Peptides against a protein of PDB entry 3S8F. Designs and how they scored, part 248

Target 1, 157 residues: chain A of PDB entry 3S8F
Amino acid sequence: VLTLFVAVPSLMTAFTVAASLEFAGRLRGGRGLFGWIRALPWDNPAFVAPVLGLLGFIPGGAGGIVNASFTLDYVVHNTAWVPGHFHLQVASLVTLTAMGSLYWLLPNLTGKPISDAQRRLGLAVVWLWFLGMMIMAVGLHWAGLLNVPRRAYIAQV
Target 2, 166 residues: chain B of PDB entry 3S8F
Amino acid sequence: DEHKAHKAILAYEKGWLAFSLAMLFVFIALIAYTLATHTAGVIPAGKLERVDPTTVRQEGPWADPAQAVVQTGPNQYTVYVLAFAFGYQPNPIEVPQGAEIVFKITSPDVIHGFHVEGTNINVEVLPGEVSTVRYTFKRPGEYRIICNQYCGLGHQNMFGTIVVKE

## One batch from the design tools (peptide; made by RFdiffusion4, then SolubleMPNN)

Design b2_p24_6_s2 (from b2_p24_6, 12 letters changed)
Fold by OpenDDE base, seed 3:
Structure b2_p24_6_s2 (fold): chain B 157 residues (1-157), chain C 166 residues (1-166), chain A 24 residues (1-24)
Amino acid sequence: as target 1 above (157 residues)
Amino acid sequence: as target 2 above (166 residues)
Amino acid sequence: KELVLAVYEASVAMLLAMLLDIGA
């Protein structure tokens, strides 16, 4: 129980972020249960990338609970499950946040706004990255549950 | 304006908290179901046992690979296994089908993995500590032991074999 | 049994965390 109390600040953060997104979407004219989502600036890679990172972080966080449990960790430890987990956490959330930050930072540092072509390319990059990460993560988690070992180039399965 | 925004955010946060509570049971059920159906369960660990990694090769039950397999009962064996850079001892490990096997695994050098394909045996092996795993092989054949913990330059080639005889 | 206990513990911890967050 004590180990999982680390979830308290994480939950507070996650729900606050979600609430902020909903508020922002509603300020932008979104209505209803889901209309606020559509109202968010999905045409801006600086926004899309971190949000996709957050989406990937959700299942990763759930996996974190599994990995943090002594009993459950025994099942998944040093299997492909583990790299599946941290690819969601690091290669998705952290990386996408960093990528998204560039789309804000570079224009501000250089004083040159990104072109429409660059914006569209940026959107393509972050969406493709997210898609690839999700495919890989699902595969790794699945393989992990099938007891495929981590740090091995071969497996019986 | 900030106060108004703060109040609004708090309202939405409460909604999301309610949602999270509703989803909690769904996720727990999903995790439990997935683990129960796709895994072979958890192997109980033995008591904490300590050994001196500097002498484990020289004396004691791990010192002679020819004496590594010890029959402790009519259908029960203890196997003293060393995981080292870069292999396992004894290799192969020969055990009979249907017998209860107690693996006592330790390392003389660095941390290794002991992952047996086709089984749920998967433990880390620490120098100075004895890992205990109980397993009964129901199917005859060869089972590969894989090191799944990085242990050096030869890690990728560190394999062993368990031969289960009819 | 250990799995059940683990799930139970996780559930209690999560519920407690959520309740604490609501109460804050």
Scores: peptide ipSAE 0.000, ipTM 0.739, DockQ to the pose 0.077
Fold by OpenDDE base, seed 4:
Structure b2_p24_6_s2 (fold): chain B 157 residues (1-157), chain C 166 residues (1-166), chain A 24 residues (1-24)
Amino acid sequence: as target 1 above (157 residues)
Amino acid sequence: as target 2 above (166 residues)
Amino acid sequence: KELVLAVYEASVAMLLAMLLDIGA
């Protein structure tokens, strides 16, 4: 039980980030329960990438609670479930955040703004990356629940 | 100003926390579903049991593969299994169908996995520690044991067999 | 039974922690 309390600060941080996004969206003219989402700068890959990372982090965080539970971890430990969790946390959140950071950092370091073509390409890359990661992550979690082992080249299923 | 922004963010945080509580119930429901569908038939072991990995092959219940399967009661057995680089002992493990089997698994060398296909038996095996798993095989046949913890160059070939007899 | 109890206790603890945070 005490181990799961470690999740509380992480959740609080996540909600703080979400609150910041809502505040930003409302400052940009978004109104209502969901209007603030549309008001966010979805045309900027430096924004979209880390936000997509955060979206992937939500189910990953839920999986983190499962993995941190002694009794629940018994079911999923060293199955394909674990790589599924990793790909949500590292290959999605961390990687997409890095991509987003790059889209901001490079123009600032070089003093050259990105072209419109580069911006559009960047958006395509991060969305496709997110889609691919979600498909793979869902597949890995599903396979894990079907008793596909981690670190094995064969499985009964 | 900063103060006004802080108050606004704080209000949004409270809203998102409320939302998180709602989502928590959804996650709990999903966990409950998962448990109901995937956890039947396996009982994890109790207290931490320690053993000396340097002598486990020489003395004690793991030392003789011929004595590894011990009948502890009517339709109840304890099986003392060694996971080592790169295999399992005894191999095969022979047990009766419908019997309650208590596996006591340890390692004389490095960390291994003990994953039994067709079951939800899946534990890490640490040198110096005894892993205990209780299971009842309902179907006769052969069940493959897979090492799912990397243990060296022969890891991919580390297999065992449980033979369940009618 | 132990698993059910563990899930229950964890859930209650988490809910309580979150509620306390909202109330603070």
Scores: peptide ipSAE 0.011, ipTM 0.734, DockQ to the pose 0.075
Fold by OpenDDE base, seed 5:
Structure b2_p24_6_s2 (fold): chain B 157 residues (1-157), chain C 166 residues (1-166), chain A 24 residues (1-24)
Amino acid sequence: as target 1 above (157 residues)
Amino acid sequence: as target 2 above (166 residues)
Amino acid sequence: KELVLAVYEASVAMLLAMLLDIGA
């Protein structure tokens, strides 16, 4: 019950953020149905990281609803599915948001802007992290559906 | 300028709200798909049954491993299983192939898992509660029981075996 | 049945929230 209650505000927030992003993209000169996406500041790791986190949170959030379902939870509960869900929520959304905040916070605290090299490295780190996390998450979810148990070092699959 | 910005934001919000509704249906469809493809043979939850975890080892159907397997009818058995730190009782559990087996599982100590490899049997075992699972083994052989709920220092080594006889 | 009910309730709640937000 609680999960479902949390899901509604979360979805509303997500779509509000998306609306804000679209508005921002259009202000930056983006046009068309998808042109605003390209107009967003993808050259800034402080922007990219949280956005990628949000993208990872979408399937994670959907998984949360699955986990909250009695019938579906029976299938996935205490399987590798659950760690997959957690990694999307914590290691993707939370971690990437933290990473993004760091790229904003440190320059502001020190008064020194990041170099171009640091910016590029930051982008690489964030994208690679996201990619790796998605691979792992998909693998864990798949394994979970194949009834690989959670908290066990062996499985008959 | 502020008014124009507000109107623009409102328009985008309306669009995204419409999209959100569409996504809701997508999520419902995904749930339905998952149910259709992965929930075949779901074991229904049994009736709520309570037991005293402090006495379950001394008295009652779980007390004697030698009497844990009870024939309740033609080709029907009830197996009283204890999950404890750190193992299962009886071990091995011996049952006939093709028989309907009702597992009655409880714990005398802490929460454990009861996950039988090669089957859809996967339940948590709580002290004071009896987990009921009904299953028919179609294939003879050995099935490993794995504890998939952390139960202490020996959790990783907590295994059992179900032997299905021809 | 429980799943259907849960999904239905969640859907209704979400729709209601959206409608309230649009009206607000």
Scores: peptide ipSAE 0.005, ipTM 0.714, DockQ to the pose 0.065
Fold by OpenDDE base, seed 2:
Order: structure tokens, then sequence, then C-alpha cells
Structure b2_p24_6_s2 (fold): chain B 157 residues (1-157), chain C 166 residues (1-166), chain A 24 residues (1-24)
């Protein structure tokens, strides 16, 4: 019940962030329905990381609603589905946001901008991290739907 | 400039809020659809029953594993199961094929899981509470019970078996 | 005002969803 109440403000916040991204993209010269997306600073890991986290949050948030549903929880509770949800929320959203924050914070603390090599490496790291997390999350959700138990090393599938 | 920016932001926010609401309705519709099409497999939640975990091993229906399987009617059984560190009692649980089985599961120590492979039986077992699950085994054979709630050093080895006889 | 209305509508929808879930 509480989770569902929180879901409404969370959705509003998430889409407000999306609105801010659209505004930022259009300020950067993006035009059209989707042109603003391309105009966003995809060359900056401090930007890319949190955005990828938000993308992971979409299925994760949906999973949160599922987990909070009385009827649907009977299917997914204590299965591999639950770790899948957590990896989307914690290991993708929170972790990628933290990574992005560091890419902003460290240059400001040291007074030195990141090198181009560091920037490219950072982009590779966050994209690979996101890809890995998506593979893991999809696998865990899939396994959960197949009734693979959580916290068990064996399963009859 | 600030005024123009404000108006632009407001327009985008309105659009995304509308989209947000639309997505909310989509999610609700999906949940409703799932509930409408998959209700047949839902095990009804039984009445909340409580038991004293400190005495459950000594007295009551869980005390004797040899008497754990009770026939309550024609082709109907109640099975009193203890989940403990680290196993299940009775083990194995023997039930006939096609019979309606009511599992009454509790724990004398810590929280455990009761997940029966090949079935929809998957419940947490709390000390002091009785978990009730109703199931009919249509296929004979052995069904493994897995603990899917961490309960200590022996958690990974905590297994039971349900033997369904023809 | 529009935001308040949106929140209200979303809240009502969520409440209905919860009721449906409880009733199922």
Amino acid sequence: as target 1 above (157 residues)
Amino acid sequence: as target 2 above (166 residues)
Amino acid sequence: KELVLAVYEASVAMLLAMLLDIGA
C-alpha cells in the first residue's frame, strides 16, 4: 500500500526530470519531437551515467509496483525476480548516479578537468556497466518468472 | 529571457505530466488484465493463525512427525510441517496423488522459506505464525522443498521432499 | 492548479488500483 502511494509522486518526479532533459536538449539546439535527445551532452559521462540509471529505473519502478501488488507478488516473491528488481534500482540507478556524481565532483575538487582519455574511458565504463546490469536484470527477471528461487543455488527449471 | 524559459519549461512539464498519467493508466490496465487472466492460480490467504514457537515442538499437531499427515476427509489431508534450522519435518512428506492437501507450516526458531519446486507453493514461514497453503498434486513423484529465506549457516542445505504416491 | 488536479487524478487511480488488487 505504501509503495503504491509513493509510486505516484515518483512517477511525477521521473517525468519532470524528463521534461527538464527535453528543455535542456532544446536549449542546446535540438529540434523536433526527438531531436532534443541527440542534442544532450552524450559525450559527458557525468551526464550519461545518471541518464542510463534513469533508463534502468523504468523497468525497475514497474517491478516495484508488481512487487507491491498482493496478487502479483505471489508469483514473484522470493524468486530471482526480486534480485533483478534490486539490481535495476540499486546497482543501476543509484550506482550510475553515484558514478556520474564523481565525474562531476572530482574535477571540481581537484580544480583539474578530466582528460579526453579519462572522458572516453568513463563513457566506456558507464555504458558497459549499464549493459551488464541490463543483461543481469533481464536474466534474473526471466529466471524469477520461471520460479527460480531467491537465495538458493539450485532450482528445478 | 527568464520569462521565456519559464513558459517553455511549463509547456514541457505539462506534456510530460500528461504522459505520466497515461502511463499510470497503462500500468493499472496491465495489472488489471493480469489479475483477470491469472486468478485461477492464486492460493487464497488463509486466516492468520498463531502458535507458540517455544512449545510447538513439544505439544500440538507439529510435535509428532509421524502424525503430521492427517486425513480430514475423503481425498483431503492436512499436513503439519515444521521448518527449522536446518530442515523440514516431516521429511519426506507423503501424500496421495489427486488429494487436496492443506499445508500448515510454522517455525520453532527463525524465519524460513517453503518453496516447493514444480508448484506454486512459495511462502515465508514465521515463528509464531502458521502459514496455510492448499494444493493438489496432479502428478506423482518427488517434489523438493527449498528454503528461500536466509536462516543461518546451513541455509543452503535446507531441503525437504514431498512424495506424491499414486 | 493543474498540478494539483493531476496529482488528484493519479491518486484516485492508484487508490482504485489498490482496491482492485485487494479485492482480487
Scores: peptide ipSAE 0.000, ipTM 0.705, DockQ to the pose 0.032

Design b2_p24_6_s3 (from b2_p24_6, 14 letters changed)
Fold by OpenDDE base, seed 1:
Structure b2_p24_6_s3 (fold): chain B 157 residues (1-157), chain C 166 residues (1-166), chain A 24 residues (1-24)
Amino acid sequence: as target 1 above (157 residues)
Amino acid sequence: as target 2 above (166 residues)
Amino acid sequence: VELVLFVHNSSIAMLLAGLLDIGA
């Protein structure tokens, strides 16, 4: 039970970021309980990428709690579940944040804004990456629950 | 204006912090519920049993594969299994259907996995420690043992077989 | 086997998405 308290700082950080997003959305004219979400700059890949990373991090974080549980870890340990978990954490959040950072950094370093075509392409790349990551992650978690082993080329299923 | 903005940020942070704490309790509750309703098949960690990995192949219950399966009672067996680079001993492991099998698994070399297909048996095997798993095979047949922990160049080919006899 | 194929296909889709970024 004490091990689960490790999740507290992470949750606090995650929800602080969410609070910042709400504040930003409201500053941009968003109203109501969910209207602030629509007001966020979804046309900017530098914004969309890390936000999609955060969305992937949510189920990954929940999985982290499962993995940290002694009894539940018995079910998922060294199965395809584990790769599913860290792909959400690393290949989703970290990678998408890096992608988003690049879309922000390069224009600032060069002093030239990205073209509209580059912006649209960036959005497509980020969304496709996110979609692919979600499909793979769901598949890996599902496989793990079916006792597909990690680090093996064969499975009963 | 700055003061108003600061107050607004604090209000949002407080709200989301409360939500965070609530979600934490929900997760804990879900874990507790799952454990309470699905306790069947959970193998608790047993007493830590240690062995000398340097002598385990030469002396003791793991030394002779022919004596690895020991009947300990009516319909009860203990199987002493070695996981090594790159295989399992004994191989095959022969056990009767319907018997309670206690697997005592250790390694003479590096960390290995012991994953039995078609079962919930899935443990890491550490040199110097004995992993204990209890299982009853309800169906006769062959069950493949898979190493799911990287153990070297031959890891991908490290398999064993459990033969359950009628 | 079907589940493994699903994971592989999903992984390929992800890799293709990543390659689009490099070509960009």
Scores: peptide ipSAE 0.018, ipTM 0.751, DockQ to the pose 0.033; fails the geometry check
Fold by OpenDDE base, seed 4:
Structure b2_p24_6_s3 (fold): chain B 157 residues (1-157), chain C 166 residues (1-166), chain A 24 residues (1-24)
Amino acid sequence: as target 1 above (157 residues)
Amino acid sequence: as target 2 above (166 residues)
Amino acid sequence: VELVLFVHNSSIAMLLAGLLDIGA
């Protein structure tokens, strides 16, 4: 029970980031309940990548709560569910954040701005990565719920 | 201007904090739903029980595979299982259909997994600790035990069998 | 078989979600 309370500060942190995004979007002219989202700089891969990472982090965070539950962990532990959680947290959030950081950092380090072609390619890479990761992660979580074991080459389904 | 910005950020933070709390309750509800739908077949049983992994093969209830299946009551059995590199003992484990089985599982060497195909039995087995799982097999036949915790070079070949007899 | 169906359905769902996101 106490372990589940660890989810509270994590959620608070995550949604503080969301609050910052809303503020930024509204500063950029976005209005209404969802208009601020559209106002965010979706043409910049340095922005899009971390945001997509955050989107992947949402179901990953939910999975973290499940994994932290004693009774639910019994169901999902050492199944494909766990790798699914890892791929959302590490291969999505961390990796996409790193990618986004590079899209910002490299132009600054080299003194050369990215070309429009590089920007478009970066956007394509980030979105395709996110899509692939979501498909894989959903598959792993579902497989885990179907009792596909972790660290085994066989499955009963 | 900075003060106005801070005030705006604070307002958004309050809103998202409220949303976060709402989502917390949603997640709790989902957890409750998952428990209601997925935990009907297996009940973790027993308190933390310790055993000496260095002597578990020589003395005690795990020492003799022929005595591993113990009838504890009408239609109730306790099965003392060893998970070791690289297999299970006894193998096969023979139990009757419809009986309530309490598995007492431990390891004499390293950490292993105890995953029974066709069931929701899935526990880690730690040396020095006894894992207890209660299950009733409704269908007769053979159930494969899979090690789902990496335990060495023979991990992928570490299998056991539970034979459920009519 | 269920795993294949699951992967297939999940893929379709994600594709639809992506298309809806682009269209919105």
Scores: peptide ipSAE 0.016, ipTM 0.737, DockQ to the pose 0.073; fails the geometry check
Fold by OpenDDE base, seed 3:
Structure b2_p24_6_s3 (fold): chain B 157 residues (1-157), chain C 166 residues (1-166), chain A 24 residues (1-24)
Amino acid sequence: as target 1 above (157 residues)
Amino acid sequence: as target 2 above (166 residues)
Amino acid sequence: VELVLFVHNSSIAMLLAGLLDIGA
């Protein structure tokens, strides 16, 4: 139980980010329990990318708790579960945040705004990336639960 | 305006913080439930046992692969296994079906994995430490041992075999 | 089977969400 104490500040941080998103959405005219979500700037890849990263980070974070548990880690350790966790944390959150940051940074550095075509392409990229990452991550976690080993080219299943 | 915004943010934060704490308890409960219902497959950790990796090949129970399988009682065996770059010793490991097998696994060189296909045996093997795994093979046949911890250039080819005899 | 269905449904939902956002 004490091992999970680290989850307290992590959850606090995560949900404060969520609070910020809710505030932003409501400032943009969103109302109700979920209307604020729709009001967020989903047309901006610089926004969408890190948000998708955050969404991927949720199951990854839950997996982190599992991996940090001594008893539960015995089940998943050095199985395909672990790379599944990594792909959610690094290849989703970090990578998508980097992508989103780039979509903001480049226009500001160059002084050239992105075209509408570039914006739409950016949206396509981040959504496709997220989709592919989620499929792969689910597959890896599933394989891990089936005791598929990590760092092996063969498996019993 | 800034003050109003700040107050609003604080209100949302308080709500989400409360939710976060509630979710924490939910997660703990779920973990507890999982542990309570799925502990049958968890191999309990044994007593911490140390060995000198520099001498493990020369003397002691791991030194002779021909003596690696030791009958310790009726239908009970201890198998002293070395995981090394890049293989396992003995190989194959021959054990009877239905016998309680205690694997004592260590490494003379680097960290390796000991993952037995078809079983829930999956442990890391550290030089200087003895990994203890207890298992009973109910089905005869061959079980492949896979190294799932990177151990060098030959890691991908590091396999062993457990032969369970009727 | 349930996992497959879950993945399938989730994937469809995500695709739809993505397409809606791209079209916005």
Scores: peptide ipSAE 0.015, ipTM 0.743, DockQ to the pose 0.068
Fold by OpenDDE base, seed 5:
Structure b2_p24_6_s3 (fold): chain B 157 residues (1-157), chain C 166 residues (1-166), chain A 24 residues (1-24)
Amino acid sequence: as target 1 above (157 residues)
Amino acid sequence: as target 2 above (166 residues)
Amino acid sequence: VELVLFVHNSSIAMLLAGLLDIGA
């Protein structure tokens, strides 16, 4: 019940952010159905990180609804699926948001802007983190569907 | 100009909010579909059965592992299982192939898991509550019971075995 | 078992990415 109550405002928030991104992209010259996405500042790790976090949050959020469902939870409960969900929410959304925040915060705290090399490195780090997180999450979810238990070091499969 | 920008933002927000609501209904529909198709298998009944965890080892159907397997009918058995720190009793659990087995599982100490590999049996075992799971083993052999709920220092070594005999 | 290894390897990759982030 609580999860479903939280799901609604969370979805509203997420899609409101998406709306803001679309608006920003269109202001930056993006046109068409997907052109606005390409127009966003993908060269800024402070932007890219939280956006990737949001992308990871989509399957995680959907998984939250699944986990809150009695019938669906019967399949996935206490399997590797659950850690997969957690890692999408915490290690993807929260962590990437924190990473993005640091890329903005540290330069502002020190008064020193990041170099172009640091910016590029930051982009690489964020994308690699996201990729690794997605691979792990997919693996955990897949394992969970195959009944790999949570909190056990061994499994039948 | 500012008002124009705000109006534009609102237009996009309305579109995305509509999409969000649509997706919400899709998720609900998926839940309903899963329930309707019963793809998850037989879900244990939410019947509340209580037991005193402080006396369950001394009296009642869980007290004697030698009497834990009870034939209740033709090809029907009830198995009274204790999950404790750190193991299961009886161990092994011996049941015949093709029989309908009703597991009644409880704990005398802390919360444990009861996950039988190769089956859809996966329940949490709470002290004071009896978990009931019905299953028919179609294949003979050994099935490992795994505790998938952290229960203390010996959690990782807490295993049991179900032996299904022809 | 293969899935466990897959998850493990992917976790290592993620960890390495995290370490790179700390170093950046």
Scores: peptide ipSAE 0.016, ipTM 0.711, DockQ to the pose 0.034; fails the geometry check

